Peptides against a protein of PDB entry 3B8E. Designs and how they scored, part 2

Target 1, 230 residues: chain A of PDB entry 3B8E
Amino acid sequence: PFLIFIIANIPLPLGTVTILCIDLGTDMVPAISLAYEQAESDIMKRQPRNPKTDKLVNEQLISMAYGQIGMIQALGGFFTYFVILAENGFLPIHLLGLRVNWDDRWINDVEDSYGQQWTYEQRKIVEFTCHTPFFVTIVVVQWADLVICKTRRNSVFQQGMKNKILIFGLFEETALAAFLSYCPGMGVALRMYPLKPTWWFCAFPYSLLIFVYDEVRKLIIRRRPGGWVE

## One batch from the design tools (peptide; made by RFdiffusion4, then SolubleMPNN)

Design b1_p8_2_s1 (from b1_p8_2, 4 letters changed)
Fold by OpenDDE base, seed 5:
Structure b1_p8_2_s1 (fold): chain B 230 residues (1-230), chain A 8 residues (1-8)
Amino acid sequence: as target 1 above (230 residues)
Amino acid sequence: KPKVIPLP
């Protein structure tokens, strides 16, 4: 998010507090999932294949799949950001290069895509209104990761333990998202303004996309065992 | 007018 903010010079899509909440809250669930998947892969592949190469290949493949899912999550967040700004009169093309004037507190006549003028205060309200939905989008997209983990062909015992940890993590991140979105004073204290309930649904297409991506991946693995997609 | 009004 920060790289696109610098490259495209768009209004800040994700606040510092929101980034911290992702790094400390939402990213823990995938990290725990990966740690347990690596442990399970190490237990199941303890058949006498070359233990160094097989472990490294599995770690690389899991890391690559996680990286791809992370990119889809980021795309979901940006989609929510662009939808919110478009509904408030700022089309995506108009946002390119707008940051300089957007962040200038002395410019109170920044025009949107329809010629409407926006004060500095109005612009900051809409900007901070994007931060919370971006975070919530990441949380909702991570629900798809739970479904992906449930559909893996692991032992019922190992899958059950992973499922409990993931459910707990998803509950924690969802509770955090609700707290940050709806607790009084969070807009002033954290620059995370309250979220309309409708914005929770904006992420659902991307959760579905992740689910479809993983099912296609699993289908390819089943048809071509030992391929680069494992 | 911002359509996304922060909840008060």
Scores: peptide ipSAE 0.010, ipTM 0.589, DockQ to the pose 0.310
Fold by OpenDDE base, seed 1:
Structure b1_p8_2_s1 (fold): chain B 230 residues (1-230), chain A 8 residues (1-8)
Amino acid sequence: as target 1 above (230 residues)
Amino acid sequence: KPKVIPLP
């Protein structure tokens, strides 16, 4: 998000507080889930022929998969951002280079893609209106990631602990998203304005994309045991 | 008119 903000000079898609909530709130649950899954897999599997190399390969593959999923999550967030701004009259092309004028408090006549003038206050309301849906989009996309982790063919006992962690993670992320989105004063305190319930659904296509991506990956791994994707 | 998402 920060790189695109710098390169494209677009209005800020995510606030600092929102980023902190993602890093501390949402990203911890997948990380813990993956760490437990790896630990359980290592305990329950026969001793690997070479523990150091097999562990390193698995860690690299998990890291690559997580990185790819993270990129799809970011794309989902940016999609939501562009949709919100487009619905408010700012088409994606018009946002390129707009940050300088957008952030200038003395310019009260910034035109949107339809020639409507926006005051500084109005622009900031729209900007902060993007922060909450971006966060919620990430949470909804993370639901798909958590569901994907559940569908790994592991023993029934491993599924039990994974299910508890998964359910707790889904609940925690959803509760946090609801709290930040609808608690009075969050707009003033966190610059996260409340969102319409419809914005929860904007992430669903990307959640489906992540699900399909992982299923395809699993199919490739199953067809080519020991291939580059394992 | 650009629908500013009205603050609740």
Scores: peptide ipSAE 0.016, ipTM 0.592, DockQ to the pose 0.300
Fold by OpenDDE base, seed 3:
Structure b1_p8_2_s1 (fold): chain B 230 residues (1-230), chain A 8 residues (1-8)
Amino acid sequence: as target 1 above (230 residues)
Amino acid sequence: KPKVIPLP
């Protein structure tokens, strides 16, 4: 989010406090879940033929998979951001380079894509309205990430949801998202305005995409043991 | 008056 904000000079898609809530509140639980996850019996039973090279290859492949998932998560957040701004009169193309005028409190006549003028206050309301749905989108996409993190090679359908830490993580992320979205005063304290329940569904296609992507990846790994996709 | 598109 921050990289695209800098590169494209678009209005801030996610507040700094909200980013901290994601990093500390949502990303920590997957890491803990992975640390306590029982290693797949097939990974532990096969002593690496070469402990150094096979471990490095596996770590690289895992890192690449998480990197790809992270990119899909970011795309989901940005999609929600662009939808909200488009619904408020700002088409994606119009947002490019707009940050300079958007953040200037002395400019009260910033035009949207339809020629409507927006005051600084109105622009900030729209910006802060994007923060909550962006956050919720990340949480909903992270549900898929948490579920797929349970297994490296096995299907989610085969291993099930046995890890209590993973289930707790899903609950914590959801509770945090609900708290930040609907608790009175969050708009003032965190610049997170209340979210209509309909925006929770905006992320579901991306969560499904991540799930399908990972299941296909795992299927390929199972069908071609020893291939580059391990 | 800008039609305040109802914020989500």
Scores: peptide ipSAE 0.022, ipTM 0.598, DockQ to the pose 0.197
Fold by OpenDDE base, seed 4:
Structure b1_p8_2_s1 (fold): chain B 230 residues (1-230), chain A 8 residues (1-8)
Amino acid sequence: as target 1 above (230 residues)
Amino acid sequence: KPKVIPLP
């Protein structure tokens, strides 16, 4: 999010602290999962055929999967950001390069895509209004991704510890989302306004889309093993 | 008009 903010010069979609919380929270679950997989592989006396290559391939596959998940999550957050701003009169194309004028406190006549003028205060209200739904969207997408990951690993049903890690991750992410969204003072401290419960549902279509996309992908892979979709 | 999403 911050890189796109710098490159595209768009209004800040999410606070840096919140981004760090997401990155740390989302990276911890994979790291713990990998640590437990290594520990479980050491307990399972079945010598991997090539311990170095098989561990490296699994670590690479997991790293790639989590990298892809992180990109999808960021895309989901940005989608929500663009939808909210578009509903408030700022189309995505109009946001490109707008940051300079958006963040200028002395410019109180920033025009939206429809020619409506916005004061600095009004712009900041909309910006901070985007932060909480962006974060919530990421969390809801993470739920879907974790469920998808669970369904991809037939072995996860066999390994009770992986299920505990996934459940713990879901709980941690949900608790963090609830804390950041509803704890008093978060609007001042993190520039995240409290979210009406109804806005949580705005992320669900995106999570459903990801789920459907992954199921369709799996279906295609099952019907055409060795295809370009793998 | 800006659509304020925050809780009242």
Scores: peptide ipSAE 0.017, ipTM 0.586, DockQ to the pose 0.268

Design b1_p8_2_s2 (from b1_p8_2, 4 letters changed)
Fold by OpenDDE base, seed 1:
Order: structure tokens, then sequence, then C-alpha cells
Structure b1_p8_2_s2 (fold): chain B 230 residues (1-230), chain A 8 residues (1-8)
């Protein structure tokens, strides 16, 4: 998000506080789940033939999967951002380079793609309206990630702790998203304005995309054991 | 109040 913000000079898609909430609130649950899964796999399996190599390969695979999922999450967030701004009259092409005028409090006549003039206050309302659904989009996409992580290994014994961690993660992320989206004062404190319920559904296509991507990946791995996608 | 996205 930050890189695109710098390169494209678009209005800020996600605030610093929301980024911190993602890093500390949402990303921690997947990390903990992966750490526990690895620890359980190491305890329950016979001594790996080469513990250093097998651990390194697994860490690399986890890192690559997380990186790929993170990219899809970011794309989902940006999609939501562009949709919201487009619905408010700012088409994606018009946003390129607009940041300078957007953030200038003395310019009260910034035109949208349809020639409507926007005051500084109106622009900031729209900007902060984007922050909440961007965050919620990430959370909803993370639901799919957590479900995918559960289905990765068919070990019946690993299902118990994975299920508890998964359920807890889903609950925690959803509760956090609801709290940040609907708690009074969050707009002032966190620059996260209340979210219309419809925006929760905007992320579902991306969740489905991640699901399909992972299923395709698993199919490729099953067809080519030891291939490049493992 | 939900920010009423002004309808175009």
Amino acid sequence: as target 1 above (230 residues)
Amino acid sequence: KPVVIPEP
C-alpha cells in the first residue's frame, strides 16, 4: 500500500493506524497458527532425515505462500479503495497524481472525474471512508487464508488445535473489524469512518480468488510432487 | 451516521 501511494501519488488508501491494527491484530493469528502447526509437526513426526534442510524448505514455502497471499490481500484492498472512490466520482485514472491537491487544505475546488468540486473536508471524509473497508477487506480475505491453511494437511490429529486456532482467529479478526468499524469515536480517533454492511461483501470475490488459487496450487503439487510450486 | 456516499 505504501509503495503504490508513493509511486502513484494517490490519496492515502490505508491509514497508519489501520496498518498497525492489521500487523498487530490480524497478521498475528496466522503467524501463531503457523508456528503451532510447525511445532506440532516437529514433535509428532519421526526425526526428519535432515532437520535443517526440511525446516528451511518449510519456512521458505510458508514465506512464499504468505507473500503471495499478502499480495492478493493488498490487491483486494486496493480494489475496494478504487471502487469506493469511483462511486464518489473519482475514477482510478483521475487519482494518479491527485495527492498533492487532495492533501492541500487550502484547495477547496478539487474536481472529480465528473467535474464536481470537492472541499478539503469532503475529500477527507471520502479518504477516511476508504480506510475502514480496506481493513475489512483484508480481514475477510484472511478468513479464506485461515480456511485454506486448515485444509492443507489431512492429518486428523492436527485438526483439533488447528480448528481452535482457526475459530479463535476468525472470531478475533471479525470482532476487531466490527469494533473498529462501528464503535463510536473510531472515526475521530483512528480516521476509520463507519462501514456500510455492503462493503463486507466486496471482499468475497477476492476470498474466492485466494481459495481457487490455493486449490489450483494444491492440484499442481499433487500432480508434480517436488515441482517449483511446492 | 454512515457517510452517505453522495449518489452521483
Scores: peptide ipSAE 0.008, ipTM 0.500, DockQ to the pose 0.098
Fold by OpenDDE base, seed 3:
Structure b1_p8_2_s2 (fold): chain B 230 residues (1-230), chain A 8 residues (1-8)
Amino acid sequence: as target 1 above (230 residues)
Amino acid sequence: KPVVIPEP
């Protein structure tokens, strides 16, 4: 998110502190879950055929999976961001390079895509209104990703511990999202304004798309076990 | 409140 903000010079889609909370909080629970799964799999697999190569392959596959999931989450957040700004008169093309004028408190006549002038205060209200839905979108996408991860693994016992850690992670993320979205003063402290309930649903089509994409990918892999995508 | 784009 921060790289796109720097490269495209768009208004800040998500607060830096909130980005850090996502990067540290939301990615750590899945990482811990996978670390526990690996530790349990290593205990149960008495004879790894080639422990060095199999471990390296698993670490690479996990790293690639997390990298892909993170990119998909970021894309979901940006989608929500662009939708909100477009609904408030700022088309995506118009946002390119707008940051300099957007963040200038002395410029009160920033024009949107329709020629409407926006004061600094109005712009900041819209910006901070985008931060909360962006975060919530990431959480909703994470729900989908976690559900998808559950459907991949046939081991009931591994599913049990995974389910507890998964449920805990889902609960923590949801509780954090609710706290940041609805707690008084979050607009001032974290630049996250209260979320209208309708914006929770904005992420659902995207989560569904990810779900369908992953299921299609899994079906392709199952039909072609020797293909390039393993 | 977010400024609703005036409907055309």
Scores: peptide ipSAE 0.008, ipTM 0.530, DockQ to the pose 0.120
Fold by OpenDDE base, seed 5:
Structure b1_p8_2_s2 (fold): chain B 230 residues (1-230), chain A 8 residues (1-8)
Amino acid sequence: as target 1 above (230 residues)
Amino acid sequence: KPVVIPEP
């Protein structure tokens, strides 16, 4: 998010607080789930094949899959950001290079895509309104990732423990999202303004995309064991 | 419509 903010010179799509909440709150659950999956795979794959190559391959493959899912999550967040700004009169093309004037406190006549003038205060309200839905979009997309992890063909006992960790993670990130989105004073303290409940649904197409992506990946792995997708 | 729920 921050890289695109610098490269495209668009209004800030995700605040520092929301980034911290993602890194410390939402990303911990996938990391813990991965650590448990790796530990369990290490216990079960103790068949006498070359232990160094098989561990490295599995770690790289899991890392690539989560990296790709992370990119889809970011795309979902940016989609929500662009939709919110478009609904407030700022089309995506108009946002390119707008940061300089957007962040200037002394410019109170920044025009949107329809010629409407926006004060600095109004612009900052819209900007901070994007931060919370961006965060919520990531959380909703992570639900799909967690569901994908549950559908992995591991032993019933291992799935049970993973399911508890994943369910706890889903609850934690959802509770955090609700707290940051709807607790009084969060707009002032964290620059995370409350969002309409309808914005939770904006992420659903991307959750579906992740689900389809993983099912296609699994299908390819089943048809071509040992391929580059493993 | 502003996405912000107006504070009461």
Scores: peptide ipSAE 0.008, ipTM 0.518, DockQ to the pose 0.227
Fold by OpenDDE base, seed 2:
Structure b1_p8_2_s2 (fold): chain B 230 residues (1-230), chain A 8 residues (1-8)
Amino acid sequence: as target 1 above (230 residues)
Amino acid sequence: KPVVIPEP
């Protein structure tokens, strides 16, 4: 998210502190999952044929999977961000390079895509209104990832422990999202304004898209076991 | 509330 903000010079989609909260929250679930997978692999006394190579391959596969999931989550957040700004008169193309004028306190006549002028205060209200739904979108997308993980044909037993950990992680992330979104003072402290409940639903089409994409991917893998899409 | 600036 921060890289696109720098490269595209768009208004800030998510605050730095909230990004850190996401990174910490999203990294905890993988770290815990890896720790439990190692513990389960140790409990399941199937002698790994080559423990060093098999462990490295598994760590690489997990790292790639989480890297891909993280990219998809970021795309979902940006989708919500662009939808909110478009509904407020700022089309995505108009946002490119707008940051310089957007963040200037002395410019009170920034035009939107329809020629409406926005004061600095109005712009910052819209910006901070985008921060919370970006975060919420990531959480909702993570819910979809959980559902995707449940549909994988891994051993029901291995999936059971991982699913409990994932469910707990998602519960913590959801609780954090609710806290950051609705706790008094978060607008001042974290630049996260409270969301209308309707914005929680903005992420669902994207979560569905991710679900469909992963199911199609799994279907392709099942039909062609030797394909590069591992 | 999302500031829906009323259409002028």
Scores: peptide ipSAE 0.010, ipTM 0.535, DockQ to the pose 0.137

Design b1_p8_2_s3 (from b1_p8_2, 4 letters changed)
Fold by OpenDDE base, seed 1:
Structure b1_p8_2_s3 (fold): chain B 230 residues (1-230), chain A 8 residues (1-8)
Amino acid sequence: as target 1 above (230 residues)
Amino acid sequence: KPVPIPLP
């Protein structure tokens, strides 16, 4: 998000406070929950792996897969950002290079894609209105990330959702997202303005994409043991 | 030009 903000000179898609809330608020309990996940159902039936060759390759492939998932998560956030700005009159192409004028408090006639003029205050309201949906989008795609992290090879449907701590983590991050989105004063305190409940669904296609991506990956691994995708 | 109202 920060790199694209600098390179494209677009209005700030995700605030520093919002990033901090993701890192400290939503990611902590989920990360801890993974430590208490039950062993895979087939782990005791698998042949022993070579600890020197198979571990290193597996770590690289897992890192690559999580890197790809992270890119999909970022794309989901930016999708929500572009959608909400487009609904407010700012098409994606118009946002390129707009930051300089957008952030200037003395310019009160910034035009949108339809020729409507926006005051500095109005621009900041819509900007901060983007921060909350971006945050919520990250939480929603993190649901998929947590669920897929339960297993390395088995489908989630085979392993099930027996980890109560993981379920609690999903509830906690969702409750925190709802609190930060709808608690009075969050706009002033955190620059996170409330969002319509419909914005929670904006991330669902990306969450599903992450889930399907990982399930397909795991399916390939099960069909081709020792393949380049494992 | 009209002044737009940000969506909530």
Scores: peptide ipSAE 0.018, ipTM 0.591, DockQ to the pose 0.247
Fold by OpenDDE base, seed 3:
Structure b1_p8_2_s3 (fold): chain B 230 residues (1-230), chain A 8 residues (1-8)
Amino acid sequence: as target 1 above (230 residues)
Amino acid sequence: KPVPIPLP
């Protein structure tokens, strides 16, 4: 998020506080929960791999897959951001280079894509209105990420949801997202304005995409053992 | 000019 903010000079899509909430609040408990995940049911059915060759290839492929998933997560957040700003009169092309004037409190006549003038206060309301849905979008796509992380090769349907700590992590991050989104005063304290419940559903296609992507990947690995995808 | 209404 920060790289696109710098390169494109767009209004800040995700506030510092929301970033901290993601990094420390929503990611930590789920990550710890994965340490308690049960081993894949097929681990004991695999012949011992060559520790020098097979491990390195797998680590590279896993790293690549997580990198791709991370890009899809970021794209989901930015999609939500662009939708909100577009609905408020700022088309994506108009946002390019707008940050300098957007963040200037002395400029109260910033025009949107339709020629409407926005005061500094109005712009900040819209910006902070984007922060919460972006955050929620990340949480929703993280559901898929956490679920797919349960297994390396087996389908999630084969492994099942046996890790109660993982389920607790999913509940915790969701509860935190709801709390930060709807608790009175969060707009003032955290620059996270409340969002309509409909914004929770904006991320669902991306979460589903991540899930399907990983299941297809795992299916390919199962059908072609020792292929370029394993 | 119409005042922009931020979407909640």
Scores: peptide ipSAE 0.018, ipTM 0.594, DockQ to the pose 0.243
Fold by OpenDDE base, seed 5:
Structure b1_p8_2_s3 (fold): chain B 230 residues (1-230), chain A 8 residues (1-8)
Amino acid sequence: as target 1 above (230 residues)
Amino acid sequence: KPVPIPLP
């Protein structure tokens, strides 16, 4: 988010506080939950691996898969950001290079894509209104990420939802997202303004995309053992 | 527009 903010000179899509909440709040409990995930049913049925080659290859492939998932997560957040700004009169093309005037408190006549003028205060309200839905989008996408991380090869439908700690993690991150989004004073304290309940659904296509992507990946691994996807 | 619910 910060890199695109610098490169494209768009209004800030994700605040510092929101980033901290992701890194420290939403990711920590899920990461712990994965440490307690049950072994896959096929572990004892798997052929012996070459200890020199298979470990490094598997770590690289897992890292690549998580990197790709992270890109889809970021894309989901940016989608939410662009939708919110478009609904407020700022089309994506108009946001390119707008940051300089957007962040200038002395400019109170910044025009949107439809010629409507926006004061500095109005612009900051809509900017901070984007931060909370971006955060919530990440949380909703993380639901899929956590679910797919339960297994390396088996489908989630085969492994099931046996890890109660993972379920607790999903509940905790969702509760945190709801608290930060709707608790009075969060707009003043954290610059996280409340969002309409409808924004929770904006991320669902991306959550589904991650789920489908990983299930297809795992299906390919099961059908072609030893392929580049493993 | 996601109308920011005006904080009371």
Scores: peptide ipSAE 0.017, ipTM 0.565, DockQ to the pose 0.199
Fold by OpenDDE base, seed 4:
Structure b1_p8_2_s3 (fold): chain B 230 residues (1-230), chain A 8 residues (1-8)
Amino acid sequence: as target 1 above (230 residues)
Amino acid sequence: KPVPIPLP
């Protein structure tokens, strides 16, 4: 999120503290789960593994899985960000390069895509309003990713402890999302305004799209083993 | 105008 903020010069989509909470709170538990599963798998499988190739393949698979999941989550968050800003009059194309004027306190006449002028205060309200939905969207997309992972039957038996730790991770991230979204004072402390429950559903179409896309991908792979979609 | 997303 921060890299895209710098590269595209868009208004800040997510607060730094919230990003840290995601990285440390939501990504750490899955990472620990994978480390424990690898350790348990290495204990259970007495087969003479080539420790270099099998660890590298597993580390690459894990790194790719986490990298892909992280990208999907970021895309989901950005989708919600763009939807919210578009509903407030700022179309995605208009946001490109807008950061300089957006963050300037002395500019009180920043125009949206419809020619409406926005004061600095109004812009910051909208910006901070985006932070909580972005975070919640990541959590909701993570739910979808977990469901997708559970539907991968070939790994379900190996996923026993992974599933427990992943479920625990989902519980923690959901509890954290609820805490950050609805705890009194979070709007002042973290610039995360509390959300109406209806905005939790903004991510659901995207999560459904990801689910459908992954199921279609799996179906294609099953019908054409060795295809370019693997 | 801004869309009110936050809880009241």
Scores: peptide ipSAE 0.019, ipTM 0.594, DockQ to the pose 0.266

Design b1_p8_2_s4 (from b1_p8_2, 4 letters changed)
Fold by OpenDDE base, seed 2:
Structure b1_p8_2_s4 (fold): chain B 230 residues (1-230), chain A 8 residues (1-8)
Amino acid sequence: as target 1 above (230 residues)
Amino acid sequence: KPVKIPLP
């Protein structure tokens, strides 16, 4: 997300604090889930012929898969960002290079895609209105990740305790998202303005996309063991 | 034209 912000010079889609909340709050649960999945895969595999090599391969495969999922998550966040700005008169093409004027407090006549002039205050309200939905989008997309982790585990019996961890993770992320979105003062403290409940649904297409992506990936792995998609 | 009202 930050790279696109720098390269495209668009208005800031996520505040620094929001990014930290994603990295520390949202990514921890998937990381823990991955660690448990890896440990389970190591237990279920018959004695690895070479424990070091097989562990390294599995770590690489998991890392690549989650890297790809992370890219889709970022795309989901940016989608929400662009939708909000477009609904407020700023089409995606118009946002390219707009940051310099957007962030200038002395420019109170920044035009949107329809020729409407926006004051600095109005622009910042829209910007901070994007931060919360972006964060929520990441959380909603991560629900799909947690569901995916559940479906990778073939053993229903070992799933019990790990399912509790996944459910707890879902609850924690959702509670954090609700807290950051709706707690009084979060707009001032974190530049996260409250969002309408409707924005929670903006991420659902991307959650579905992640789910489909992983199911297709799993299907390919099952059909071609040792393929590049692993 | 989209209304110049920030979404809450």
Scores: peptide ipSAE 0.022, ipTM 0.650, DockQ to the pose 0.310
Fold by OpenDDE base, seed 5:
Structure b1_p8_2_s4 (fold): chain B 230 residues (1-230), chain A 8 residues (1-8)
Amino acid sequence: as target 1 above (230 residues)
Amino acid sequence: KPVKIPLP
């Protein structure tokens, strides 16, 4: 998010507080999932194949899948950001290079895509209104990770333990998202303004995309067992 | 449409 902010010179899509909440809150669930998947892969592949190469291949495959899911999550967040700004009169093309004037507190006549003028205060309200929905989008997209983990062909016992940890993590991040979004004073204290409940649904297409991506991946692995698992 | 729920 910060790289695109610098490269495209768009209004800030994520605040520092939102980034901290992602790093400390939302990213814990995937990290725990990866740790348990690696442990399970190590237990199941303890058959006498070359233990160094098989472990490295599994770790690389899990890391690549996680990286790709993370990219889809980021795309979902940016989609929510662009939708919110478009509904407030700022089309995506108009946002390119707008940061310089957007962040200038002395410019109170920044025009949107329809010729409406926006004061500095109004612009900052819209900007900070994007931060919370971006975070919520990441949380909603992570719900798909739970579904992905449930559909894996692991032992019922190991899958059950992973599922409990993931459910707890998803509950925690969802509760945190609700608290930061709707608790009085959070807009002033953390610059995370309350969002309309409708913005929670903006992420659903991306959650579905992650689900479809993982099912396609699983289908490819099932059809070519030797290429990805060996 | 304002995205914000107006704070009371």
Scores: peptide ipSAE 0.018, ipTM 0.575, DockQ to the pose 0.223
Fold by OpenDDE base, seed 1:
Parts: sequence; structure tokens; C-alpha cells
Structure b1_p8_2_s4 (fold): chain B 230 residues (1-230), chain A 8 residues (1-8)
Amino acid sequence: as target 1 above (230 residues)
Amino acid sequence: KPVKIPLP
């Protein structure tokens, strides 16, 4: 997000507080889930022929998969951002280079893609209106990641602990998203304005994409045991 | 030009 903000000079898609909530609130659950899954997989599998190399390969593959999923998550967030701004009259092309004028408090006549003028206050309301849906989009996309972790063919006992962690993670992320989105004063305190319920659905196509991506990955792994994707 | 009000 920060790189695109610098390169494209677009209005800020994520606030600092929102980023902190993602890093501390949402990203911890997938990380814990993956760590437990790896630990359980290592305990339950037959001793690997070379524990160091097999562990390193698995860690690299998990890291690559997580990185790819993270990129899809970021794309989902940016999609939501662009949709919100487009609905408010700012088409994606018009946002390129707009940051300088957008952030200038003395310019009260910034034009949107339809020639409508926006005051500084109005622009900041729209900007902060993007922060909450971006966060919620990440949470909804992370639901797909958590569901993906559940569908790995492991023993019934491993599924039980994974299910508890998964359910707790889904609940925690959803509760945090609801709290930040709808608690009175969050707009003033965190610059996260309340979002319409419709914005929760903007992430669903990306959640589906992540699900399909992982299922395809699993299919490839199953068809090529010992291949580059395991 | 009309000032657009942000959608909540």
C-alpha cells in the first residue's frame, strides 16, 4: 500500500492506525495458524530424510504462498479503495498524481472526474471513508485464508485444534472489524468512518479468487508429488 | 460547479 501511495501519488488508501490494526489484529491469526499447522505436520509426519532441507523447503514454500496470498489481499484492498473513490466521482486515472492537491488544505476546489468541486473537508471524509472498508476487505479476504488452512487433509485430531483456532480467528477478526467500523467515536479517534454493510461484499470476489488459487495449488501438488510447489 | 457530498 505504501509503495503504491508513493509511486502513484494517490490519496492515502490506508491510515497508519488501520495498518497497525491489520498488523497487530488480523495478520497474527494467519501466522499463528500456519505456525501450528507446520508444527503439527512436522510432529505427525515420518522423520524426514533430511530434517534441515525438508524444513527449509517447507518454510520457503509456505513463505511464497503467504506472499502470493498477501499480494491478492492487497489487490482486494486497492480494488475496494478504487470502487469507493469511483462511486464518489474520482475515477482511478484521475487519482494518479492527485495527492498533492488532495492533501492541500488551502485548495477547496479540487475537481473530480465529473467536474464537481470538492472542499478539503469533503476530500478528507472520502479518504477516511476508504480506510475502514480497506481494513474490512482484508479481514474478509483473510476468512478465505483461514478456510483454506482448514481444508488440508490432516487427521481428525489435527482438524479439531485447527477448527478451534480457525473459529476463534474468524470471530476475533470479525469482531475487531465490526468494532472499528461501527463503534461511536472511531471516526474521530482512528479516522475510520463507519461503512455501509454493502462494503463487506466487495472483498468476496477476491476471497473466492484466493480459494480457487489454493485449490489449484493443492491440485498441482497432488498431481506432482515432490514437485516445485510442495 | 456543484460540490459533491461524500457518500457515507
Scores: peptide ipSAE 0.024, ipTM 0.615, DockQ to the pose 0.244
Fold by OpenDDE base, seed 3:
Formats: structure tokens, C-alpha cells, sequence
Structure b1_p8_2_s4 (fold): chain B 230 residues (1-230), chain A 8 residues (1-8)
């Protein structure tokens, strides 16, 4: 989020407090769940022929997969951000370079893509309106990430949801998202304005995409054991 | 110019 904010000079898509809530509230439980996840029986049964090289290759491939998933997650968040701003009159192209005038409290006549003027207060309302749906989008996309992280090679359908910590993580992330989105005072305290329930569905295509991507990846790995996709 | 109301 910050990289595109800096490079494109767009209005802030996600507040600092919201980012902290993601990092501390949503990312820690997944990390813990992975630490307690049972190793796949196939990974434990195959002693690496070369423990150093095979482990390094596997770690690199896992890191690459997580990097790709992280990029899809970020894209999901930005998609939600652009949809909200477009619905509020700011098309994506118009957002490029807009931050300078957007964040200036003395400019009360910033025009949207349709020539409508926005006061500083109105701009901040729409900005903070983006924070909550962006956060929720990340949580919904993280559901897919958590589910796919349960297995390295096996399909989610084969291993199932046996890890109680993973299930607790999904619950905790969802509860946190609901709390931050709908608890009174969150708009004042965290700059997270309440969102319509419809915004929860904005991320679902991306969660499905991540799930399908990972299942296809795992299928390729299973069909070509010893290939570069391991 | 009319000001658009932010949609929640």
C-alpha cells in the first residue's frame, strides 16, 4: 500500500493504525498457525537426497509462492480502494498525483473526475471510508491464504481443516474485522468508518483467485514431482 | 459546482 502511495502520489489507501491492525491482528495468528501445522506426511517421509540444496530450493519456492500471493492480496486491496473512490467520483487516472492537493487542508475545491468540488473534510471522509473496506478486503483475502497455507503439496480438500489454531485464526481475523468495522467510535479512534456489508463481497473474487491459483500450483507439483514448481 | 456526498 505505501509503495503505490509514494510512487503514484494517490490518496492514502490504508491508514497507519489500520496497517498496524493487519500486521499485529491478522498476520500473527496465521504465523502461529503455520508453526503448529502438522508437516505433510509426504514431506516427512522423503528424506532430502541433499539436505542443504533440497531444503534451500524448497524454501525459495515457498518464498516465491508467498510473494506471489502477497502481490495478489495487495492487488485485491487496491481494487477495493479504486472501486470506492470511483463510486465517489474519483477515477483511478485522476488519483495519480492528487495526494498533494488532497492532503492540503487549505484547498477546499479539489475537483473529482466529473468536475465536482470536494472540501478537505469531505475528502477525508471518503479517504477514511476507504480504510475499512481495504482492511476487510485484506482479511477476506487472508482467509484464502490461511486455507492454502495448511498444505504445501496436498489439496485443501485432501487435508481438510484439522488445525484448530488455523480455524481460530480465521475466526479472530473475522471478529477483528467486524469489531473495527462496526464498533461505535472506530471512525474517531482509528479513522475506520463503518462499511456496508456489501463491501465484504468485493474481495471474494480475489480470495477465489488465490485459492484456484494455489490448487493449480499444487496440482502441477503433484503431477510433476521433481520439477521446478516444487 | 455540486459537491458529491461520500458514500459509506
Amino acid sequence: as target 1 above (230 residues)
Amino acid sequence: KPVKIPLP
Scores: peptide ipSAE 0.025, ipTM 0.622, DockQ to the pose 0.237

